# Peptides against a protein of PDB entry 5VZU, part 142

Target 1, 271 residues: chain A of PDB entry 5VZU
Amino acid sequence: GRTLEDIFHEHMQELILMKFIYTSQYDNCLTYRRIYLPPSRPDDLIKPGLFKGTYGSHGLEIVMLSFHGRRARGTKITGDPNIPAGQQTVEIDLRHRIQLPDLENQRNFNELSRIVLEVRERVRQEQQEGGHEAGEGRGRQGPRESQPSPAQPRAEAPSKGPDGTPGEDGGEPGDAVAAAEQPAQCGQGQPFVLPVGVSSRNEDYPRTCRMCFYGTGLIAGHGFTSPERTPGVFILFDEDRFGFVWLELKSFSLYSRVQATFRNADAPSPQ

## One batch from the design tools (peptide; made by RFdiffusion4, then SolubleMPNN)

Design b2_p21_7_s4 (from b2_p21_7, 9 letters changed)
Fold by OpenDDE base, seed 3:
Structure b2_p21_7_s4 (fold): chain B 271 residues (1-271), chain A 21 residues (1-21)
Amino acid sequence: as target 1 above (271 residues)
Amino acid sequence: MEEEEKRKKMLEELRKEFNVP
């Protein structure tokens, strides 16, 4: 029978062949485009910039992380046989935080799947509701003929006098036990482990994370066929590291900041 | 049916690509 090693070797040969075919189709016509680093904003979750990620057999990929209000975006700087450069490999909704369970329940893939799919359904509902409000608002601008309603004089309502002494009705304070929202300890990272059956190329991922968010990853077949968004979890570890759990792929990608300093990589100031 | 099978196959290939030991 074919070993796992034989299957991986054949698959690597296919990916190399696909890369060769695509590069050869350009008749050596290379177009160079300058990449600019996005400007840092004070409200950015971490400093934007270049990150290196690993996607199994594709090896090392370069992604630009940028922030767009309540959204973060990973844009491919390197293309692969499935997804070309310039595509948004990950889109993160910073409005939809994922609360990880305790460390024992984090090992349960079905629990993570439940949490992510519940957030996905909320995001879908919000998009449908916001689409209806935008649709109904456009229909009712019939021409309101501005009939000049005559300025009726504001009658000066008389100053009623002061004196009513309020009686001391001693209503007992009902103890509304405000469920203390446990302050999300913004400072201490939570223990982190991958669910059982989620593959990571390296077991050397951070075992503590700051926060998690709902996101989607872009997937496609070879040649960018049937591109779609798949649900996942963005995991912020620190200023220089984040992860993405690809839920349907049962895979984890670790991204680390490119520490290289680039001269003249800043975007030109908007004129 | 055909689109779902194509999607299933795509996900199977992507799992091989992403989950190389």
Scores: peptide ipSAE 0.537, ipTM 0.935, DockQ to the pose 0.597
Fold by OpenDDE base, seed 2:
Structure b2_p21_7_s4 (fold): chain B 271 residues (1-271), chain A 21 residues (1-21)
Amino acid sequence: as target 1 above (271 residues)
Amino acid sequence: MEEEEKRKKMLEELRKEFNVP
């Protein structure tokens, strides 16, 4: 029978071949494009910029992290056999925070899966509701000519009757103790562990996270075939590190800021 | 059926790619 080693070698040969094909097709025509760093905004979750990621067999990938109001975007700077450069590899919904359970329950993949799928369903419902409001607003500009409908008559509805017993029942105002939403202590990260059965290429991932958000990752077959969005979790560790849990792949990608100082990499000010 | 099988196969290959140590 085929060994796991035989399957691994065949798959690695296919990836090398695909890498050769997509690089060699440009042998006679190299187009260089200048990459500008996104401008930092006060409301950005962290400083935007270049991050290096590790994707299993693909090796080192570079993504640009940028912020777009309540959305964050990871754009591929390096292509791979599945997804070309310039594609949006991750999209993060900063409106939908993921609350991780305690450290014991974080080890349960089914619990993380439940939480993510519940948030995915909320995002889908919000998109359907917002689609209906945009649809109904266009239909009502038909000029309804006001035909004067005729004066139908004054039917006399009748008179009865008096009785007035004033039941005093002094219902005590139940003090609805507004459960003060404890301000999520913005300063202390929570303990973090990957669920059992989620693969990480590097076991040296941060064991404390600041915030988590719902997001989607782009997946495709070789040559960018059948591209689709798969659900995941964006994990902010610190100013220079974030992760993405690919839920359907049971994989974790760690991204670290590229510490290189780029001269003249700032976007030209919009004139 | 055919699209679901293609998607299943794609996810199986991607799991190999992402979960290589």
Scores: peptide ipSAE 0.526, ipTM 0.931, DockQ to the pose 0.625
Fold by OpenDDE base, seed 1:
Structure b2_p21_7_s4 (fold): chain B 271 residues (1-271), chain A 21 residues (1-21)
Amino acid sequence: as target 1 above (271 residues)
Amino acid sequence: MEEEEKRKKMLEELRKEFNVP
């Protein structure tokens, strides 16, 4: 019978062949685009830049991490047979932090799945509510046809008088001391383990994480067919490493900063 | 049905691609 190794070897041969076909088709018509590194901002969760992804049979992928207010994005610099270069492979919602359970419960895939799906539902509700507020605000700019009301010259003067009774009602505003939400302590790193049944290419991933956020990953069939967003977890390990748990794929992707210094890779200053 | 089966198949192939044993 076919072994798992035989199936893997056949699948790897297919992917290598696909990569070869794609490369050979483009050899005659390469369009080079300059990539600029995004400028770092003080509010960025980590320094933006290039990260190498290690996941699956595709080998090494390069992703640009960038920050956009309360969102982070991973943009593919390298394409694969499913998702072309320039697509957003991951989108992270920095408003929706995921609290991982204790190390024992982190081994439970169903617990992680529950937590992620509850966050996904909150994100969906917020999008529906915000869509309603944005919809109602646009509806009231009906064109006020300024009908020119005719200038009737109504003259009448009457002088009615001054009665000035100042009602003093000094209602003391009760100081509702808004409990200052303590700034979320830049959490001491917590022990981290992948759930049972989540595959990693290597067991060599950081066993401590700083924080986790809700995110979505882009998936598609070969040739970018039926592209969709699947729920996942962005895991920040440190300044140079993050992970993404693909919940439906039961897979983990580790991303490590590209340590190469690029000359003249900075974005031109906005003139 | 057909779209769900297609999605299921896509997820199965992606799991093979991502989950190298």
Scores: peptide ipSAE 0.466, ipTM 0.908, DockQ to the pose 0.650
Fold by OpenDDE base, seed 4:
Structure b2_p21_7_s4 (fold): chain B 271 residues (1-271), chain A 21 residues (1-21)
Amino acid sequence: as target 1 above (271 residues)
Amino acid sequence: MEEEEKRKKMLEELRKEFNVP
């Protein structure tokens, strides 16, 4: 019978062959596109830039992380047989923070799956509601026939009405001690562990995370067939590292900042 | 049915790609 090893070897040979075919086909039509680093904004969760990921058989992936208000995006700089360069490999919704449970419950994949799927349903509801508001707002531009209503000039007068008295009613405002919402300690990382059955290529991932957010990853078959968004968790570890948990794949991708300084990599100022 | 089977197969192949030991 085919061993698991035989199946993995056959699949790796196919991926290597596909990668070779793609690279060899592109050799005749190498279009170089300059990549510009996105400008850093004060409200960016971390400095935008290039991150190096390693996941499974695809080997080295380079992703550009950028921030777009309450959304972050990972854009593939390197293509693979499934997803070409320039695609948004991950989309992060910074509105939807994932609260990780304690370390004991973090080991439970079903608990993480539940939390993420509940957030996914909220995001779908918000998209439907926002789609309805955008739809209803367009319907009421019936053509206002601008009937030219005539300019009648009525001038009328200045009536002075009187001096109403200053009632003193001194109601003591009860001291509602607004319980100061303790500023969410943005500084202390929470303990982090991958759920049991989530594969990581390296067990050397950060064991503390700063924040987690709902996100979607792009998946496709070979040749970018049937592309779809799968739910996941974006995990911010620190200024230079983030991860993505692919729930349906039961996989974890770790991304580390490319520390190389690029001269003239800044986007040209809009003229 | 056919699309669901195609999706299932795609996810199975992707799991092999992502979860290479």
Scores: peptide ipSAE 0.533, ipTM 0.933, DockQ to the pose 0.595

Design b2_p21_8_s1 (from b2_p21_8, 11 letters changed)
Fold by OpenDDE base, seed 5:
Structure b2_p21_8_s1 (fold): chain B 271 residues (1-271), chain A 21 residues (1-21)
Amino acid sequence: as target 1 above (271 residues)
Amino acid sequence: MEEQKRQEKLEELRKDFQYTD
């Protein structure tokens, strides 16, 4: 019978062939677009830039990491048969930190799944609540047919009644203690291990992580069919490495900074 | 029907994301 290895080898060959077909079809129509590195901001979690990431059988891909307030984005610089270049392969919600359990419980995929799904539900609730506030404001501009209300008569201005003393109702402004979001302490890294049954390219991933966040990965069929967002975990290891756990795929992608210095990769200053 | 197709897609994508050791 076909071994699992044979089936995976055949599937790898199919994906390589698809990648080859896609690249070869574009060979006659190669439009080179200059990519600029995103400007770094002081509040960026790490320096934005190019990272090389692993996508299983798709192999090594290039992703641009950028920061957009409380969101991070991984944009594909290289496409694959499923997801074309320019798509957001990962979207990270920097408001929703994932607290990993101890190292023993990190081996439990169901525990990670529980934690991620609880955060996903909170994110969904927040999106629903924010959607309701935006919806109610637009409804009531029905055309006020300005029926000319008849000129009801000029009732007389009654007189200046007297000097009501200003009651000093010193309403203490309740100090809305804006819960100062504690600056994400560059805490001591915690021990990190992949859950059992999460596939990684190799065991050569950082065994310590700084912090984790809820995120979503983009998944699609071949030719970008039925694209959807799947829940996952962004894992910051260090300034030059992050990971993404694809929860539903039980897969881990490791991303490492492209160390190449690009001359003139900065966006031209807006003149 | 849609969920079955989604599961089939997820199974294909799991193969895509599975590293052959």
Scores: peptide ipSAE 0.456, ipTM 0.906, DockQ to the pose 0.588
Fold by OpenDDE base, seed 4:
Structure b2_p21_8_s1 (fold): chain B 271 residues (1-271), chain A 21 residues (1-21)
Amino acid sequence: as target 1 above (271 residues)
Amino acid sequence: MEEQKRQEKLEELRKDFQYTD
């Protein structure tokens, strides 16, 4: 029978061949497009920009991280045989924070899977509810034929008088129990470990994370066939590093900021 | 049939994401 090693070797050869075909198809007609860095906003979770990620055997890819209100987006700058450049490789819902369990329970893939799938179901419910509100709001704009309502006469409303009795009622100052804003624990990262059976390219990932969010990753077959969104976890480690756990793939991708300074990479000012 | 093809795609993608040293 084929060994696991034989299967991986054959598969690696296929990926190398697909990468070669993919790159060679463009050698005859390279269209260069300028990439603009998104402007940084004060409310951005981290500075937007270019990150280098690793996708196992696909090797190194470049992703643009950008923020769009309560959403973050990773856009492929490099394409691969499955997903072309310009696609949204990850979409992060910053409304749906994932709370990781303790370090012992973080090793349990089924626990992470449960947490992610519960959040996925909430996101689906919110999308259905918001879809109904948007649907019901459009149905009622039937063309109201503006029948010209006849000019009913201005009845002079009479000027009745001034009676000013000052009722003294000394309402006691109800102690506004200042709901102690739990200080946003912005500062202290939590211990982080990958679940057992989640593949990582290397074990050299940050062992502390700041926060996690629900997200979806884009997956497709070769040539961008049957593209779909798969659930995952965005993990913010620090200002320059984030990860994505591909739940169904049992895989982890680490992304690190590209430290290169790009001249003239700013978005053109809106004219 | 569709779910089987989806599982086959997921298995191929798992191989893609597995780094073999």
Scores: peptide ipSAE 0.459, ipTM 0.904, DockQ to the pose 0.592
Fold by OpenDDE base, seed 2:
Structure b2_p21_8_s1 (fold): chain B 271 residues (1-271), chain A 21 residues (1-21)
Amino acid sequence: as target 1 above (271 residues)
Amino acid sequence: MEEQKRQEKLEELRKDFQYTD
């Protein structure tokens, strides 16, 4: 029977062969595209820019992080055999914060899976409701031909009656102590650990996170076949590091800021 | 059939995302 080692060796050979085929297609025609850094905005979660990430056996990849209102986007600058350059590898919904449990329950993959899938269902419901409001608003502009149909007049009548007893029942307003949403202490990092069975390249990921958000990652077969979005968790560690948990893949990618200063890499001002 | 092909793709992708130590 094939050993696990044989299967991994064959798979690594396939990935190397695919990388070779893709790179060999460039033999005589290299097109250079200038990449601009996204402009920073005051409301950006962190400074936008280039991050280096790891995708298992694909190795080191470059992703551009950018902010788009209540969404963040990771765009591949380097391609791999599955996802070409210029594709949106991750999309983060900054409306849907994920609260991680305590450190003990963070080790439970099923608990993280539950939390993420509940958020995914809320996002799906909000998309369906917003789709219905946009649909119903177009239907009602049927021309109200105001036919002026006229007249009729009727009628009466009456009458009764009186009685008044004022029952005083002084129901005490039970003070519904609104559980003050403890202001999420935006400054204190939460202890962080990967769930059991989530693969990471190394254990050198940050053990404290600032906040987490629902997101989706792009996955495809070799040659960008059958591309789809898979649910995941964006984890902000600090100004220069974030992670993505690929829930269905049981994998973690760590992204670190490229510290290189690029002269004249700013986007041209919109004229 | 479609879900089976999706699971096969997810298994291949899991290998892509597995780090060989």
Scores: peptide ipSAE 0.440, ipTM 0.901, DockQ to the pose 0.559
Fold by OpenDDE base, seed 3:
Structure b2_p21_8_s1 (fold): chain B 271 residues (1-271), chain A 21 residues (1-21)
Amino acid sequence: as target 1 above (271 residues)
Amino acid sequence: MEEQKRQEKLEELRKDFQYTD
């Protein structure tokens, strides 16, 4: 019978062949577009820029990480047979933190799945509630023809001046000790391990994480067929590394910053 | 029918995302 290994080997050969066909067909008709690095903002979770990621049998891909208020986006710079270049491979909701359990319970995929699906349900509820408030506010102000009602002369009612004596209750100013906002402790990295049955390219992922957030990944069939968003977890390890757990795919992608400096890669300042 | 096609797509995508060690 075909082993699981035989199936993966044949599937990998098919993906390599498709990738070869797509590249070779366009060798004489390449359109180059300049990509600019996103400007860094003070409120960015980490410096935006280029990251190299792993996508199983697709191998190494380049993703641009950018920040958009309370959202982060990974945009594909390299395409694959499923997802073309320029698509948002990941979209991260920076409002919705994922709290990982202790290290023992992190090995349980069902526990991670529960936590992520509960956050997904909250995100869905908030989107439904915010959609209702935006719909009701555009009540058609029909043109109220302001008929000029005639100014009836309002009679001068007399100024009775009662002498209410001010009581001098000298309440002492209690020193409101401004609770010094403790600087958000650069949180000691939580111990991190992948759940059992989540596939990674190697075991050489960071074993501590700073923060986790709810996010969605883009998935499609070959030729970008039936594209949809699947739930996942964005894992910030450090300034130069993040991961994404693809929950439904039971897979992990590790992303590492491209350390190359590009001359003139910044967007021209709007004149 | 739609959910079955979705599961078939997810199975193919799992092959895409599984690493051959």
Scores: peptide ipSAE 0.452, ipTM 0.904, DockQ to the pose 0.582

Design b2_p21_8_s2 (from b2_p21_8, 11 letters changed)
Fold by OpenDDE base, seed 4:
Parts: sequence; structure tokens; C-alpha cells
Structure b2_p21_8_s2 (fold): chain B 271 residues (1-271), chain A 21 residues (1-21)
Amino acid sequence: as target 1 above (271 residues)
Amino acid sequence: MEEEERKKKLEELTKHYRYTD
């Protein structure tokens, strides 16, 4: 019987060999593409930019985090044997906040799974409803044959007069109880722990999170075979760190901001 | 059938991603 360690070691050797073959085969044909950093917007959840993932035997992965209204996106800058560079490794729905339970219940994977799957179902319903509205709106543009309606003459309707009766109705000022928008509690971080049975490369993850959102992660076989989106949780820890819980994989990926400053990395201004 | 095939595929992918950790 192979041990888990034997299987891990064999798999690591295969991945190293695949990386070596890939790098050696393409050594003469490397095409470099310039990467532009997305401009920061005031409404961005955190500053967009490059984040370093330390997950997997793939070692170091670089992901670009960007914001697109109520969506966030992680785009792979580094490819791996499964998912090539330029793919969206994570897509986050900033409309669908995940509320984590207390620390005791956070350790229960089934509770997290329930919460995420309930949100996934809501997202599916919203997509179906929005698909129906978009579908019904397109059907009614039958070609209105613009029959030239004949120029009916401008009848001069007369200027009837100015009767000015000043009705005094003393409408009481209804106290508009301004529902005090509870100031979006500049979120004191919630205590955070991974569920039991979620694999993390290191136990050195932040034990406090600011907020969580529903998201989907991209998974694929080697050579980008059978790519699919799996449900997960985006966890914002701070300005420089986020995580992703891959629900179906029972794994956690931690991402940390690349602190390097890049000159001329800004997108060219639209001419 | 489809759920079992999906589960098997997910187990294969999970093996790949877990053996990457």
C-alpha cells in the first residue's frame, strides 16, 4: 500500500517533471505579454493588484485581483498544469455576503457547506430570473414597419385662463423618521477558523476576517481538461490578505499582496 | 449516474489539488 506521503512524493515529482518539460519545450518560443494593473477605485473593497498564493505543490502562484462593480475577480498571472495563465481562478459575488457563525460552529464543515450552498441556490435563481427578463425583452422587437403616418394638421388648441385658487391645505410635516442607515460598521474583524477537514498548506492564516463573500473557483484536469466552477468562500482578512475556501475540494488558499512596486504598470489611458 | 461521475471527477481533481498541497 502506498502511503499518502509516497503518493504526494510521486505526484510532486510528476509536477516538477511537467514543469521542466513545459519550460524546456517552450524555452525558444516564450511570448511575453505586458500586464497592466487595474486602476484603484474608491469603491473597491481593497486596492486591486497582484497577490501571491502559496497553495499547492505548484509553489508560488500570482493572481491579479480586480473589481468590476459588484464582482471581484482573481485572474491567474502564473499558469499551472491544470489552469493556464489568464484564466479566472476565482470569481467573487460582492452582492452575496457570507455570514460566518461563531468560532464553534465555524469548525463544522457541514455548517459552512450549508451556508454556501444556500447562497449558491439564490445566485442560480437570480441568474434564471435575470435570464428570463433579458429573454422576454428581446422577443417583442418585431420589425415595426414604419408606415408613414400622414401629417395631420396642428390644431391650435386655445389658451384657457388663469384661475388661481390658493388652496391652503396645511399638510402636517410627517416626521420622516430617517431610518438611520446603521453606519456600515467599519467591520471589526470577526474571529476566524477553518472548518475541521479543510486542508491548508500552513496553519499560519489570519485568525480574524473582515468579511466573507460567495464565490466560485475554477478547477480543471491537467491540460485544462473539463474545466468547471466550484462553490467557495472569499475571505477578506485585511488590505493585503485574502483567502479562498474551495468547498468541494475542502481546501483553503491564502493570498498575500505582492509588495513590489511596478513602474509603468498602469493601464494606458483610453485615448 | 451523473452525480457519481461528477463525484468521481471531483475526487480525481481533488486528488490532484490535494496532492498539490
Scores: peptide ipSAE 0.028, ipTM 0.633, DockQ to the pose 0.397; fails the geometry check
Fold by OpenDDE base, seed 5:
Structure b2_p21_8_s2 (fold): chain B 271 residues (1-271), chain A 21 residues (1-21)
Amino acid sequence: as target 1 above (271 residues)
Amino acid sequence: MEEEERKKKLEELTKHYRYTD
């Protein structure tokens, strides 16, 4: 029988051949765009940078992880036949932490699905509520009927209104103690296992995770047809590894930091 | 014609690999 390695090798050969066909069809017009590493911020969940991962049936991909406030973004550095380079393969909502159940219940795909879909519905509600507040403010620019310029009435003299004593209404500024969102405590690592029926290209994934978050992954047909976002789970394992569970696809992608030091990869300081 | 057929065949092959995993 073909080994899984043989199947992967054949599939990688087909992907290489596809990539070769695509690159050859473009008359070797290889445009090189410099990519800068995102600057690290103190509030970043982990150091941003390049990660290598397995993306579904497309083999090895390079993704740039970056942080944007309470959102993380995985941007494809390598394209595949469906999702071109520069697309956002994953979007993570760092406000919506997923609590994994115990190790026994983590094996239950339906339990993970319940948790993720509940968070998805909360995110959808928050988006609808925030959309309504922005919508009501724009409505009543009624047509300013151009009423004709009425004649300038005469400047009547400013009568000296009397010395109103300043009432010291010492309105105590209610200290809205902005609940300082406790810096996401590097929680004790939780035992981690993939649910039964979630495909992993590699069984060698970390068996302990630090944190999980709700996210969406980008899926598309060939040539980036009908792109949509599917719900998933971002799993932070450590400083150098994260995963993404594609819930609807029942697949897991593991991403590992590219340990290569790039000289001059930092964005030039904005002068 | 040949290039469109080749694209379609490649799309079919790669669709097949995505859904057979």
Scores: peptide ipSAE 0.018, ipTM 0.544, DockQ to the pose 0.098
Fold by OpenDDE base, seed 2:
Structure b2_p21_8_s2 (fold): chain B 271 residues (1-271), chain A 21 residues (1-21)
Amino acid sequence: as target 1 above (271 residues)
Amino acid sequence: MEEEERKKKLEELTKHYRYTD
């Protein structure tokens, strides 16, 4: 049987070969595509735009962050041997906030895994329910042929009876203590730490986060083989930084805003 | 069978190392 070392060496050879194939294309015809920055909306979680990801052995990756109502999307601007340019690397559900526990429990990967998998199950249930409503609504427009109403008639009547008394029982109105939704302190970052066993190439990640959301990341083999969505956590640190925890991969990716100002990079207004 | 298992294992490793390395 092949050793894990043999498989690792073969993987590294394939990675080098794929990088060589991609880089050797520069000696050939280059195709240039204009990129437009997404328009900013008042309800956007942060300003949309270009972010640089530090993905380990692949070097500098560029993603476009954009907002689509209650969803955010990271689209690859730079391709890699696994995921080509133009693919949606991350999809974030802004309806499903992740509440991180205290710092002690944040160190527990199983606790984060539990929280994320519970949210994943809710998202699946909502998708199934919405699928049933869309299915049932189409079936009932069968033509109601108006077959005529025959008239049949009957009849009967009766009758009784009486009294029972007005018991006054004055049930006290139980004070429904409205659990005051503690106003999410929009201004104070929560202390943040990666769980034990989550790999990060950069230990210099922000130690406070503003908000976390459920999301999915795209993973694939070399040449975009067997692409699948894996569950994760989008972590908003600030206006210029976000992270993604790849739950099944036990990995963390940090993204930082590209500070370059692009003149005339705005999408043409839809006329 | 062995080649297909190898390919699957290589794809799994490739997916993992993309984000861990």
Scores: peptide ipSAE 0.031, ipTM 0.592, DockQ to the pose 0.219; fails the geometry check
Fold by OpenDDE base, seed 1:
Structure b2_p21_8_s2 (fold): chain B 271 residues (1-271), chain A 21 residues (1-21)
Amino acid sequence: as target 1 above (271 residues)
Amino acid sequence: MEEEERKKKLEELTKHYRYTD
């Protein structure tokens, strides 16, 4: 029977061939679009910018990392046979932190899978609840029947009625125990290892991570057929490196900052 | 059954995604 490794090797050969065909076909038909680097904000988890990923037969890929409040986004700068340039390859929910287990239990893929799927279910519930509140709020714009204002008349000014005493209803302020949100300790990086059976291009990934978050990755067939979002884990290693664990694919992608300085790559200030 | 379905789903998903070597 085909091993998973055999399927990977066959697919890798196909992707190498496709890359060769695409590069050869487009050699004379290049269109250029200016890309601007996103401005950095103080609240950004790391500096936004260009990151390089390395994916098998696809080789070098460029992704733009950007921050959008409680969301991070990886946008493809380089396209591939499955996912064109400009698509959001990863979407990260910075509200849903993934707590990795100890180093021993990190080797267990089923434990990581459990943790991620529990967070996925919470995200789904929150989306359903927030969808209901947004739905109920729109329903009560009943048609204002424009009843015609009848015009009728001026009548008089009557008088002064008296001194209703203010009742001092001293409602005791209920002690709202403010659950102290423990400040997320920008903690010492924790030891990191990939689960057994997660494929990585090389074993040369950071062995310490700062933070992990729930996210989704975009997958699609050739020609961007049947695009879907799969669950995964965004792993922040440092200011210049992050990873993404594709849970269903059992794959890990490492992204490293492009250290090249680009002149005139900043977005024009909104005038 | 579950392992074969998982392998088939993984094979389908693998057609949808770049393998990291």
Scores: peptide ipSAE 0.026, ipTM 0.611, DockQ to the pose 0.275; fails the geometry check

